Peptides against a protein of PDB entry 3ZOQ. Designs and how they scored, part 104

Target 1, 223 residues: chain A of PDB entry 3ZOQ
Amino acid sequence: QLLQDSWWNQLKEEFEKPYYQELREMLKREYAEQTIYPDSRDIFNALHYTSYDDVKVVILGQDPYHGPGQAQGLSFSVKPGVKQPPSLKNIFLELQQDIGCSIPNHGSLVSWAKQGVLLLNTVLTVRRGQANSHKGKGWERLTDRIIDVLSERERPVIFILWGRHAQMKKERIDTSKHFIIESTHPSPFSARNGFFGSRPFSRANAYLEKMGEAPIDWCIKDL

## One batch from the design tools (peptide; made by RFdiffusion4, then SolubleMPNN)

Design b2_p19_6_s4 (from b2_p19_6, 11 letters changed)
Fold by OpenDDE base, seed 5:
Formats: structure tokens, sequence, C-alpha cells
Structure b2_p19_6_s4 (fold): chain B 223 residues (1-223), chain A 19 residues (1-19)
């Protein structure tokens, strides 16, 4: 896919590496032979909506939703008209309790992405009905590089790390420059153990304000 | 840690299940 210039400049070397070439060839086969999500044109939506220079906040997910019509290339986000997954419902519940936003009638987080929230999964594709089916195929190396180049950026970034999988990336983040917000995962299995009440949205905005940047309008309008 | 990772894996399954 064609990336914005700012991301291309940061990632062009990765795309020339054998691991990515192998990943691309694998994906060609997968998309031809299996039902893969998201749509191939949406794989890099997180990078499309949020340029390298415009990143203010990063929210890490594991891999795309594996149900029909769900994934749109943004972590935790679902296309309009799609039922909100349990984790996303809890995200909106925390959003409501944190800063008073109403629960939207859809699950699209595109409005966040357009404001500088990089909604990045560590793995960017998945087979239908098979969560983590593309784990260990090369995406993690690319997305690690995305984290690395953001960590190396002089302008600070806020990393929101929900759950252990995301928190494993802390070692790649220069905490002398960047801010990390951590809690348990928003999943029903773990949300009550720390996610609820963690107030990541207000905390992120507070930090943005300290940096002299515009806060994120986290509230999502109904469609 | 492993338990949390297992739960997150299960969460991924749950989130992607349209049922």
Amino acid sequence: as target 1 above (223 residues)
Amino acid sequence: DEEEERLEAEAARLDGDPN
C-alpha cells in the first residue's frame, strides 16, 4: 500500500527487508485462498489516518477483529453498523466515566485517528474466525519498528498500553521523552482488575496540555 | 503473566465473535 510520505520515510527500509517481502508474499496467498481481515486496502489505515508527525497518542492492540465486517485497520475500532465488541463497549464505558462522553451508536474510532491517535495493532491481518492466525509472520517486526521510530522522535508521544501484550512493548519506549499510560485490558475478563477507573483519556489530555498541544476530543458523535 | 496473556487471547476470540 502507498503510505504517507512521513511514514514512508520512516519505514521504507523495512519494506525492502526479506522478512517483509516474505510477509507480503504470504499475505498475497492468504488473501487469495482465505478470507482475511481487514480488507487489503485497509491494512494500513492506522498509518493513513495518522501521519508520523501527527501522532500524539498510540493505542496498541493485538490483531484485527476476525469477524465479518468488523476490522477496519484500526485497533479496537469497528466499521459503522457493526455491533460493538465487548472490549470496545468497555472502552466506551470508561470513556463515559472518565470524561463524560456519551456512548456512541457505532464503534468507529476514525475520529480519534484523524486527531492524532495512532490505533495500531501489533499484527495487522487475521484469518476469519481465527484470532492470532497471522501472529509471528512478520507484522510484529514492522510494528516494533513503528514503535521504535516513534520512540526516537523528539516530539513526545503518549503510549496507552492496555494489557500484558501491549505492555511488553514498554522496553522499546524511551520514557525520558514519552509518556506511558498502563492498565489491564478492557476485555470483560480483565477490565474490572484495573482498566475501569484508569482514566486514560483525561490523563492523556492532561499530558498533551502540559506539552502545549491540543487535547484529543475523545467524544464520538453518533452517525 | 501467562494467565493474563491467555485471557487476552480469549478476549480476542470473544471480540471477534459476531454471536
Scores: peptide ipSAE 0.479, ipTM 0.922, DockQ to the pose 0.831
Fold by OpenDDE base, seed 3:
Structure b2_p19_6_s4 (fold): chain B 223 residues (1-223), chain A 19 residues (1-19)
Amino acid sequence: as target 1 above (223 residues)
Amino acid sequence: DEEEERLEAEAARLDGDPN
């Protein structure tokens, strides 16, 4: 996969490192021997839709959905025609309560990505039916670098960190330059403990406006 | 924090379940 020039310039050194080569070799075996999500062509969709320079907001996920046809290389996003996962449903509920958006008839967040919302999972692949199966295999080092290079960027970024896993990355973010929006995870297990009512969408747009940037149109049209 | 991480792991399993 060829990355956009802006990301390539930031990450090219990582791809030459042994850990990434080992990761690639692992992935080759995994994709050959197992059903792995997302499609290998979609692994870096988050970077494809949102260039390094275009990043306005980052939303961190853990790893891709492990069900058939779900993952499309964007955190929390599912392909059109796929039932919205529980966490995503809650995201849309908060979106509705926060800024009045209607609940879309699909779960694709591509429109966010195209506007500069980097929908990044910390782990970018998963075995079918086995959540976190590719944890600790090298993706975290790459995605940590993604966070690092964004943190080092002069132009401010808004990091939306839902849940503890995402919040663990806070130490990598220069809060003198960047903004962080934190709450509990949108999952049914934690959403009522802080995610609901956290209003991350309006808060993100408020920061963008303060920075003189165009706000995100968070509302998603039906397909 | 440990409990939250556990719940998020459980959430990941739930989210990936088409049922």
Scores: peptide ipSAE 0.484, ipTM 0.921, DockQ to the pose 0.832
Fold by OpenDDE base, seed 2:
Structure b2_p19_6_s4 (fold): chain B 223 residues (1-223), chain A 19 residues (1-19)
Amino acid sequence: as target 1 above (223 residues)
Amino acid sequence: DEEEERLEAEAARLDGDPN
């Protein structure tokens, strides 16, 4: 699928580079020979839902969920009808404690994406049952460029960086213009060490308000 | 640092496990 014009203008040069062509060929083989998530049509959903100009907040993930029917091309998000993964459950717990939202009966974060929350994984595909199986195949270079062009944007962006993997991207972000919210990962393995109580949602909205922008409605309606 | 990365990798495994 073609990217929106705003993203295309920012990323078109990447798609002609050898690394991306190699990635593309790899993906063609992978999708043909393996079960790969998300569906190939959903790989760029984060960019489809949130244009370059409409980005208000970025939430970085590592790679897509590797279970059947989970990944929908948005970091941390799962398709409706899919059990909420442990990290996502913790995200909703923090959301509830932070700003009082109820826990939704599904795990789709599409409503965030439609409001300008770029739900970006650094790696955009994965083999079924094999987390990080497509690490180091070229996605990171593209997604680094996504971060770079956002960092270069004059209109400020809020970057929410949960965990070490996401925080490694901090060096690419111009903190003179953009705001960074950091904490430990929402995973059960690390959430108690800083994620819980970090209040990323209210903090993000506070910053948006300072910029004169509409806050994000983080509360998710039941389906 | 390395421990956190390991835990995040394990988290990815856990999150993707349909069980």
Scores: peptide ipSAE 0.490, ipTM 0.922, DockQ to the pose 0.826
Fold by OpenDDE base, seed 1:
Structure b2_p19_6_s4 (fold): chain B 223 residues (1-223), chain A 19 residues (1-19)
Amino acid sequence: as target 1 above (223 residues)
Amino acid sequence: DEEEERLEAEAARLDGDPN
C-alpha cells in the first residue's frame, strides 16, 4: 500500500479517513480468511506503473478478475500465461481493426501502463469466484478521489469509458479540460452494440497529439 | 441502462471464469 510520491501527495488524506481504515481492516480479514485477488502486493499496481503526473489516458474497469492467477492490479489486464478473458480478446480485436496491431499471445497490458495509461478498476479487490464481492466496501470512494484529482489536474487527461459502469463516472470529469471516449463495454454481450468500430485507440492518440503529447504505442509485443 | 449494467455484471462473471 506504499505509493510513490506523486500519488501519495494526492491521496494521503484519504488513507487517514475512517472509511479507508475500515476498508483496510476488512481486507486484512478477507485476505486471511478468503482467497482474494489480486495479491495484496498488487492492489495498487495501476498507481505504481503510472504516476499521477504521467497519466495520459484512463481506462476504467469495474473490479479485478476473480479467477486464479488472472488479476494483476490493472483493469482488463491478465498476468502472462493466463488465458485472455472474452472482454480482453475483444479489446485486442478492436485494437487490431482500429490501428492494425497484431493480437498478442498474452493479456498483460503493463506496456500501456508504463506509457501513462492508468488501468484503474473502481473496486480494487475481489473474492475468488465472486465478482463484485467487494463492491460498496470503500474502494469506490478512493477511486472516485483518484478520478477527482485527475479531473482537477491542469494537464488534460483522456478518459476511456467502456460501458455504463464506467460512464457513470463522467459526472466527475471536467469536460472543459479533459476528453472522454465512450462506447459500449467490450464484453461479448455488448461489444457488437458499439464497442467494435469505436476506435478508442486512434481517437485517444489523436487527442494526445493535439495536446502536444506523445501518442501511446498501443501495440503489444509477444512474450 | 439497467439491462446494460446487468450484462456488464454478467460479463464480469464470464471474464473471471477460466472454464
Scores: peptide ipSAE 0.483, ipTM 0.922, DockQ to the pose 0.841

Design b2_p19_7_s2 (from b2_p19_7, 11 letters changed)
Fold by OpenDDE base, seed 4:
Structure b2_p19_7_s2 (fold): chain B 223 residues (1-223), chain A 19 residues (1-19)
Amino acid sequence: as target 1 above (223 residues)
Amino acid sequence: EEEEEKRREELEKYEKSLA
């Protein structure tokens, strides 16, 4: 896939490396032989909607939803018309409690992405019904590089790290320049242990204001 | 890591139980 110039300049060297070529070959086989999510055209949606220079906030996910029609190439986001997954429902509950937004009738987070919220999964593809099936195949090396080049950027970024998996990436983030918002994962199994009441949305906007940047409009309109 | 994978597996099982 062709990336925007800002991301291409940061990542072009990765695409020439053997690990990425092997990943690409693997993906060609997987998409030919298996049902893979998201659609191949949507794999890099996070980078398509949010340029390197426009990133204000990063929200890290693990890998895409593995059910039909769910994955949108954005972490935690689902296509319109798809039932909101439990974690996403909890995200919207926290959004409502944090800043008073209504619960939207859909699960698309594209409006966040367009405002500079990079909705990045660490693994960008998955087999239908098989969570983490593409773990350890090369995506993590690319997405680590994405985190690295953002960490190296002079203009500060806010990283929202829900759960231990995302928090493990903290070691790659220069906390002298960038801001970290950490809590437990929005999953029903962990949300009551710290995610609820963590107020990541208002906290992110508070950091943006301190930086002299426009806050994110986190409220999502009904379709 | 293993604990979050277990939590994800549990979530997947939970989601399947609601379907």
Scores: peptide ipSAE 0.030, ipTM 0.677, DockQ to the pose 0.083
Fold by OpenDDE base, seed 2:
Order: structure tokens, then sequence, then C-alpha cells
Structure b2_p19_7_s2 (fold): chain B 223 residues (1-223), chain A 19 residues (1-19)
């Protein structure tokens, strides 16, 4: 896939490395032999919607939804017409409590991505019905590099790290330049232990305002 | 219905793994 120039300049060296070539060959086989999500054209949607320079906020996910028609290459996001997964429902509940947004009738977070919210999974593909099936295949190395180049950027970034998996990436983030918002995961199994009431959206906007940047319009319109 | 339940269970297992 062709990346935007801003991301290409940051990641071009990764694509020439053996690990990425091996990943690419693996993916070719996987997409040919099995049902893989998201669509191959949507794998890099997070980078397509949000250029390197336009990143204001990063929200880290683990891997794509593994059900039919769900994943669209953005963490936590689902295609319009798809039932909102439990974690996403909780995200919208917190959004409503935090800043008063209505619960949207769909689960697409594309509007956030277009405003500079990088919705990045650490693993960018998954087999149908097999969560984490592409863990340890090379994606983590690429996505770690994405975090690294953002951390190295002079312009500050806000990292929203929900749950332990995302929080493990904190060591890669220069906290002298960048801001981190941490809580438990929005999953029903953890949301009541800190995610609810964490107010990540207002906190992110408060940091953006302090930086002299436009806040994110987190409210999502119905389709 | 059975397929929907299976998907629900898979999603629940996934959501649990994220906690």
Amino acid sequence: as target 1 above (223 residues)
Amino acid sequence: EEEEEKRREELEKYEKSLA
C-alpha cells in the first residue's frame, strides 16, 4: 500500500527490512488461504486518515475485530451498520459522561481519525474468529516504530493508553515532550475499575488547548 | 441464532482478554 508522504518518510526504512518482507509474504498467504480482517486495502487506514504531521492524539488498540464486516483499519472502530462492540459502547458512554456527546447510531470513528486521532492497533490484521492470530508476526515491530517516530517528533502528541497492553508502550514515549492519558481498558471486564470517569476526551482537549492546538470534536454525528 | 451466539461468545472472550 502507498502511504502518505509524511508517513513514508518516517517508515520507508522499515518496509525494506527483512521482518517486514516476511510479514508481507505471510499476509499474502493468509489473505489467499483464509479470511483475514480488515480488507487488505484497509490495513493502513489509520495512517491514511491521519498523516504523521497531523497526529494530535494516539489511541492504541490491540488487534482488529475478527468478525465479518467489523474491522475498518482503525482501533476500536467498526464499519457503519455494524453493531457496536462492548468496548466501543463503553467508549461512547464515557464520551457522553465526559463531554456530553450523544451516543451515535454507528461505530465509525473515522471523524476522529480525520481530525488527527491516530487509531492505531499494535497488530493490524487478524484471522476470522481468531483474536491475536497475527500476534508476533512483525506488526508489533512496525507499530513500535510508528510510536517511536511520533515520540521523536518535536510537536507534542497525546497518547491515550487504555489497559495493560497499551500501557506497555509507555516506555517508548518521551514523557518530557508528550502527554499520556492512562486508565483501565473500556472492556466491560475492566471499565468500572477506572475507565469510567477517566474523562480521556476532555483531558486530551485540555492538553491540546495548552499546546495552542484546536481541540478534537469528539462528538460523532449519526449516519 | 447459534451463529450469533458464537460470535457473541467470541467477542466476549476477546473483550475479556483486553481487560
Scores: peptide ipSAE 0.572, ipTM 0.909, DockQ to the pose 0.770
Fold by OpenDDE base, seed 5:
Structure b2_p19_7_s2 (fold): chain B 223 residues (1-223), chain A 19 residues (1-19)
Amino acid sequence: as target 1 above (223 residues)
Amino acid sequence: EEEEEKRREELEKYEKSLA
């Protein structure tokens, strides 16, 4: 699958590099021999829904959900009909407390992606039942480059960095141009240590307004 | 049922690792 021209122009050099070719060959074997998530057609959904120029907000995740039918190529998001994972439930709880949105009856964040929220995992594939199974296989180099080219963009971006893993990417972000919203991870094991009450959604919209951009409609409609 | 429980446990371990 070809990326949109806007992303292709930013990432074409990466796709020609040996590490990415090796990654692609690895993925071909993995998808042939094992159950890999998301579906191969959905790997780059974050880039498909949100062009390089349309990015307003970035929300970094680690790697895809590793259960059947969950991952849809967007960080924290699950396909409709799938039970909301605990972290996602907490995201919606914070959304409700922050800006008054109702908790949706599904876990799809596609509506955010379509508005310019890049829902990017640092690793874009995973084996069924094996979290981080594709860590260190080349995805991190590509996704680091995605962060880099966004950081290099003159038009400001808001980076939402939940937890230590995402916050490790802060050094790649030019804070003279871009805004960072940091808190603990929405995981049940960390959410009460700073994620709840962090109000990332209203804060993001406040920055967008200061930039003269349309705010994100974070509220998700039921299906 | 056993598969659902296994998946729940796997998800819990994953969520813990994200903290």
Scores: peptide ipSAE 0.569, ipTM 0.909, DockQ to the pose 0.765
Fold by OpenDDE base, seed 3:
Structure b2_p19_7_s2 (fold): chain B 223 residues (1-223), chain A 19 residues (1-19)
Amino acid sequence: as target 1 above (223 residues)
Amino acid sequence: EEEEEKRREELEKYEKSLA
């Protein structure tokens, strides 16, 4: 996969490591023998849409949606025409309450990615119908490195950490340079315990403004 | 329809696991 130059410079050493080679071999078998999501060409979409230097905000997810046609290589995002998953619906509800955006008629977050929102899952592939099936296969080491190189960056990043899984990565983030927005997960099973009313979008933009950066246009246009 | 329901249930279980 071709990465943008800025990401390649940060990650090139990882791709030569045994763990990543083993991961690649595993993925070759998986894609050949199983239905794996997302499409292999979409695995690194988060890095394709948002260069290392362009990252303003990071939103961490766990692993891709495991249903047909859903995953597009971006955390929480689904391809146009796909029914919005419950967590994504709640994200849009909070977005509406926070900054007044309308609920879009699709679930694609590509517009965020293009503005510098890195929509990164910690695990970048999954078997159909088997959540976390590729956990512990090497993705976490790569995505930890992605977090690390962003943490090491001088230009500040905003990390939005919804739920315990994402919050486990907090220890890798230099809070002397970077800003963290934490709440419960947007899942229907946790959203009312802190996600709703957390106003992550306005808070992120407020921080961007303080940094002298352009805010994110979080509102998503209908297709 | 049964497959769609199964997928819905799987997604719900997944969403629950994320909480």
Scores: peptide ipSAE 0.584, ipTM 0.912, DockQ to the pose 0.736

Design b2_p19_7_s3 (from b2_p19_7, 13 letters changed)
Fold by OpenDDE base, seed 1:
Structure b2_p19_7_s3 (fold): chain B 223 residues (1-223), chain A 19 residues (1-19)
Amino acid sequence: as target 1 above (223 residues)
Amino acid sequence: DEEARRRAEELARYERSLA
């Protein structure tokens, strides 16, 4: 719970609540008894890379990748040297078609995070090989609060909501202030139904320009 | 190898669940 000051000010009350204490105790047991991803030190990487005040764009994911060495605490992102998951490959394909970026030789989205793209999963931990194994354990309450405090922020935010799971959070977002970009999920099983051609990257930058903010450099350099 | 296959299958199931 060692967060940047801006996030701490927004979330400190959550960390004192019983649900979060119970979550922490659960996680202690899980990390001791099971293989849990990401590494415990990486759980809050999304908040570490992108301060509350620096958030320009939010991209919501479900929960971390559950394979060895994949998850690094950022939605859709994988550590360098890890094979790009299918959804991430499709994200890069859309990026290429949308704004002409080359497909990088790695899957790390840290460069986006450092520019103000909050890569937030709704659930921040997972057991190896067991997707959604930590669903309903308390993370959703915290991450809902993250969405809420961003929605309440005066400075506008762009929310990119891929797929139904992320889109369920739309009701928490004040659309009088904030912008939402929606499409089907980048998963191979849904991408052709709306994700491809949705041009979320150029659209996000168009909104940023309208707000008088610097656009995101979405192109990722090879490592 | 078998481990790589297993991981790929797990990932595929995950990707299907996200659709």
Scores: peptide ipSAE 0.589, ipTM 0.931, DockQ to the pose 0.734
Fold by OpenDDE base, seed 5:
Structure b2_p19_7_s3 (fold): chain B 223 residues (1-223), chain A 19 residues (1-19)
Amino acid sequence: as target 1 above (223 residues)
Amino acid sequence: DEEARRRAEELARYERSLA
């Protein structure tokens, strides 16, 4: 698949490296022999919807949902018609409390992506029913590079880091240029320990306004 | 549905791992 020119310019060197070629070969085997999510055509949806230059906000996830029909290549997002996972439900609860949005009748975050919210997982594929099955296979190196090239960008970015896994990436972010919003993970097992009430959406928009940029319309329309 | 229940349990384990 061809990436947008803006991402290609930033990542072309990675795609030529042995680790990525090995990852690609592994993925070819995995998709042939296993049920892998998301669909191979959707792996880079985060980069497809949000160009390098258009990134305003980054929301980091771990890896794709591993159930049938769920993952669509965007962190925390699920395809329309799919039951909202618990973490996503909590995201929408916080969204409602933070800025008054209604809870949508679907779980697609594509509207955020189209506005410059890079919904990036650190690992971009997963085997059905096997969370983290593609951990340590090369994705983390690529996604680290994505974080790095954004950190190196002159135009500021807002990084929303929910939970310890995402927060481990904060050392790669130049906080002299970029903003970080941190809290516990929206998972039901951690949300009450800091995620709820963290108001990441209004805070992100406040930073965007300070930078003279248009805020994100975080409210999601029903389908 | 047994499959739905199994998937729900898998998702729950996943959500716990994210905490």
Scores: peptide ipSAE 0.576, ipTM 0.929, DockQ to the pose 0.745
Fold by OpenDDE base, seed 4:
Structure b2_p19_7_s3 (fold): chain B 223 residues (1-223), chain A 19 residues (1-19)
Amino acid sequence: as target 1 above (223 residues)
Amino acid sequence: DEEARRRAEELARYERSLA
């Protein structure tokens, strides 16, 4: 798949490596033989919407939603018309309590992505109904490199790390340059243990303002 | 809808694993 020039310059070496070639061959088989999400054209949507240079905030997810019509290549995001997953509902509840946004009538986070919020999963594909089915197949090495090149960037980035899986990536982030916002995961099984009340949206904007950058308009308009 | 229920249960299991 084609990437924006800024990402291509950062990742071109990865695409030539054997692990990525093996991943691509695996994906060809998977998409041919199985129902895989997201649509193959949407795999790199996070990088398509947010260039390397335009990244202001990173929100890490695990892997795509594995139900029909849900995944759109952005962490936590679902296509319009799809019922909001529990974690996403809690994200919107925190958004409302944090900065007063109305809860949108859809679950698309594309508006965040267009403003510089990189909505990156560590694994970018999944089989229908089989969470983590593409874990350990090569995506993690690529997405680790994405984190690395952002960490190496001189212009600061804000990393929002919800839950232990995302927080494991903290070791790859230069905290002398970049800001980290951590809490428990927005999942109903963890949100009350720290996610609610963590105010990640206002905190992110506070960092952006301190850096002299435009804040994110986190409020999502209804469709 | 039983299929919708099954999907919801699968999603719930997934959400639990993310905690």
Scores: peptide ipSAE 0.589, ipTM 0.931, DockQ to the pose 0.717
Fold by OpenDDE base, seed 2:
Structure b2_p19_7_s3 (fold): chain B 223 residues (1-223), chain A 19 residues (1-19)
Amino acid sequence: as target 1 above (223 residues)
Amino acid sequence: DEEARRRAEELARYERSLA
């Protein structure tokens, strides 16, 4: 899949490595034999919407939603017309409480991505109905590299790390340059243990302002 | 709808795993 020049320059060496070739071959078989999400054309949407240089904020997810029509290659995001998953609903509740945004009538976070919010899952594909089915197949190595090259970037990045899985990536982030916002996961099973009231959106914007950058317009318009 | 219920349960299990 073709990437923007900025990401290509950062990741081109990964695509030549055996692990990625093996991943690629695995994915070819999977997409041919199974129902895989997202659509193969959408796998790298996070990188398509947000160039390497334009990244302001990173929000890490685990792997794509595994239900029909949900995943669109962006962490936590669902295609318009799709019912908002519980975690996403909680994200919007926190967004409303944090900075006063209305709850949108859809779950697409594309508007965030277009503003420099890299909505990155650590694993970029999944089998229908089988969460984490593509865990340990090579995606994590690539996405770790994505985190690494962002960490190596001179211009600071804000990493929003919800839950233990995302927080495991903290060791890869140069905290002398970059900012980390962490809390429990927005999942209904953890949100009340720290996510609600964590105010990640206003905190992210506060960091951006301190850096002399434009804040993110986190409010999402209805479609 | 049974299928919708099944999908909801699958999603719930997934959401639990994310906690």
Scores: peptide ipSAE 0.570, ipTM 0.927, DockQ to the pose 0.784

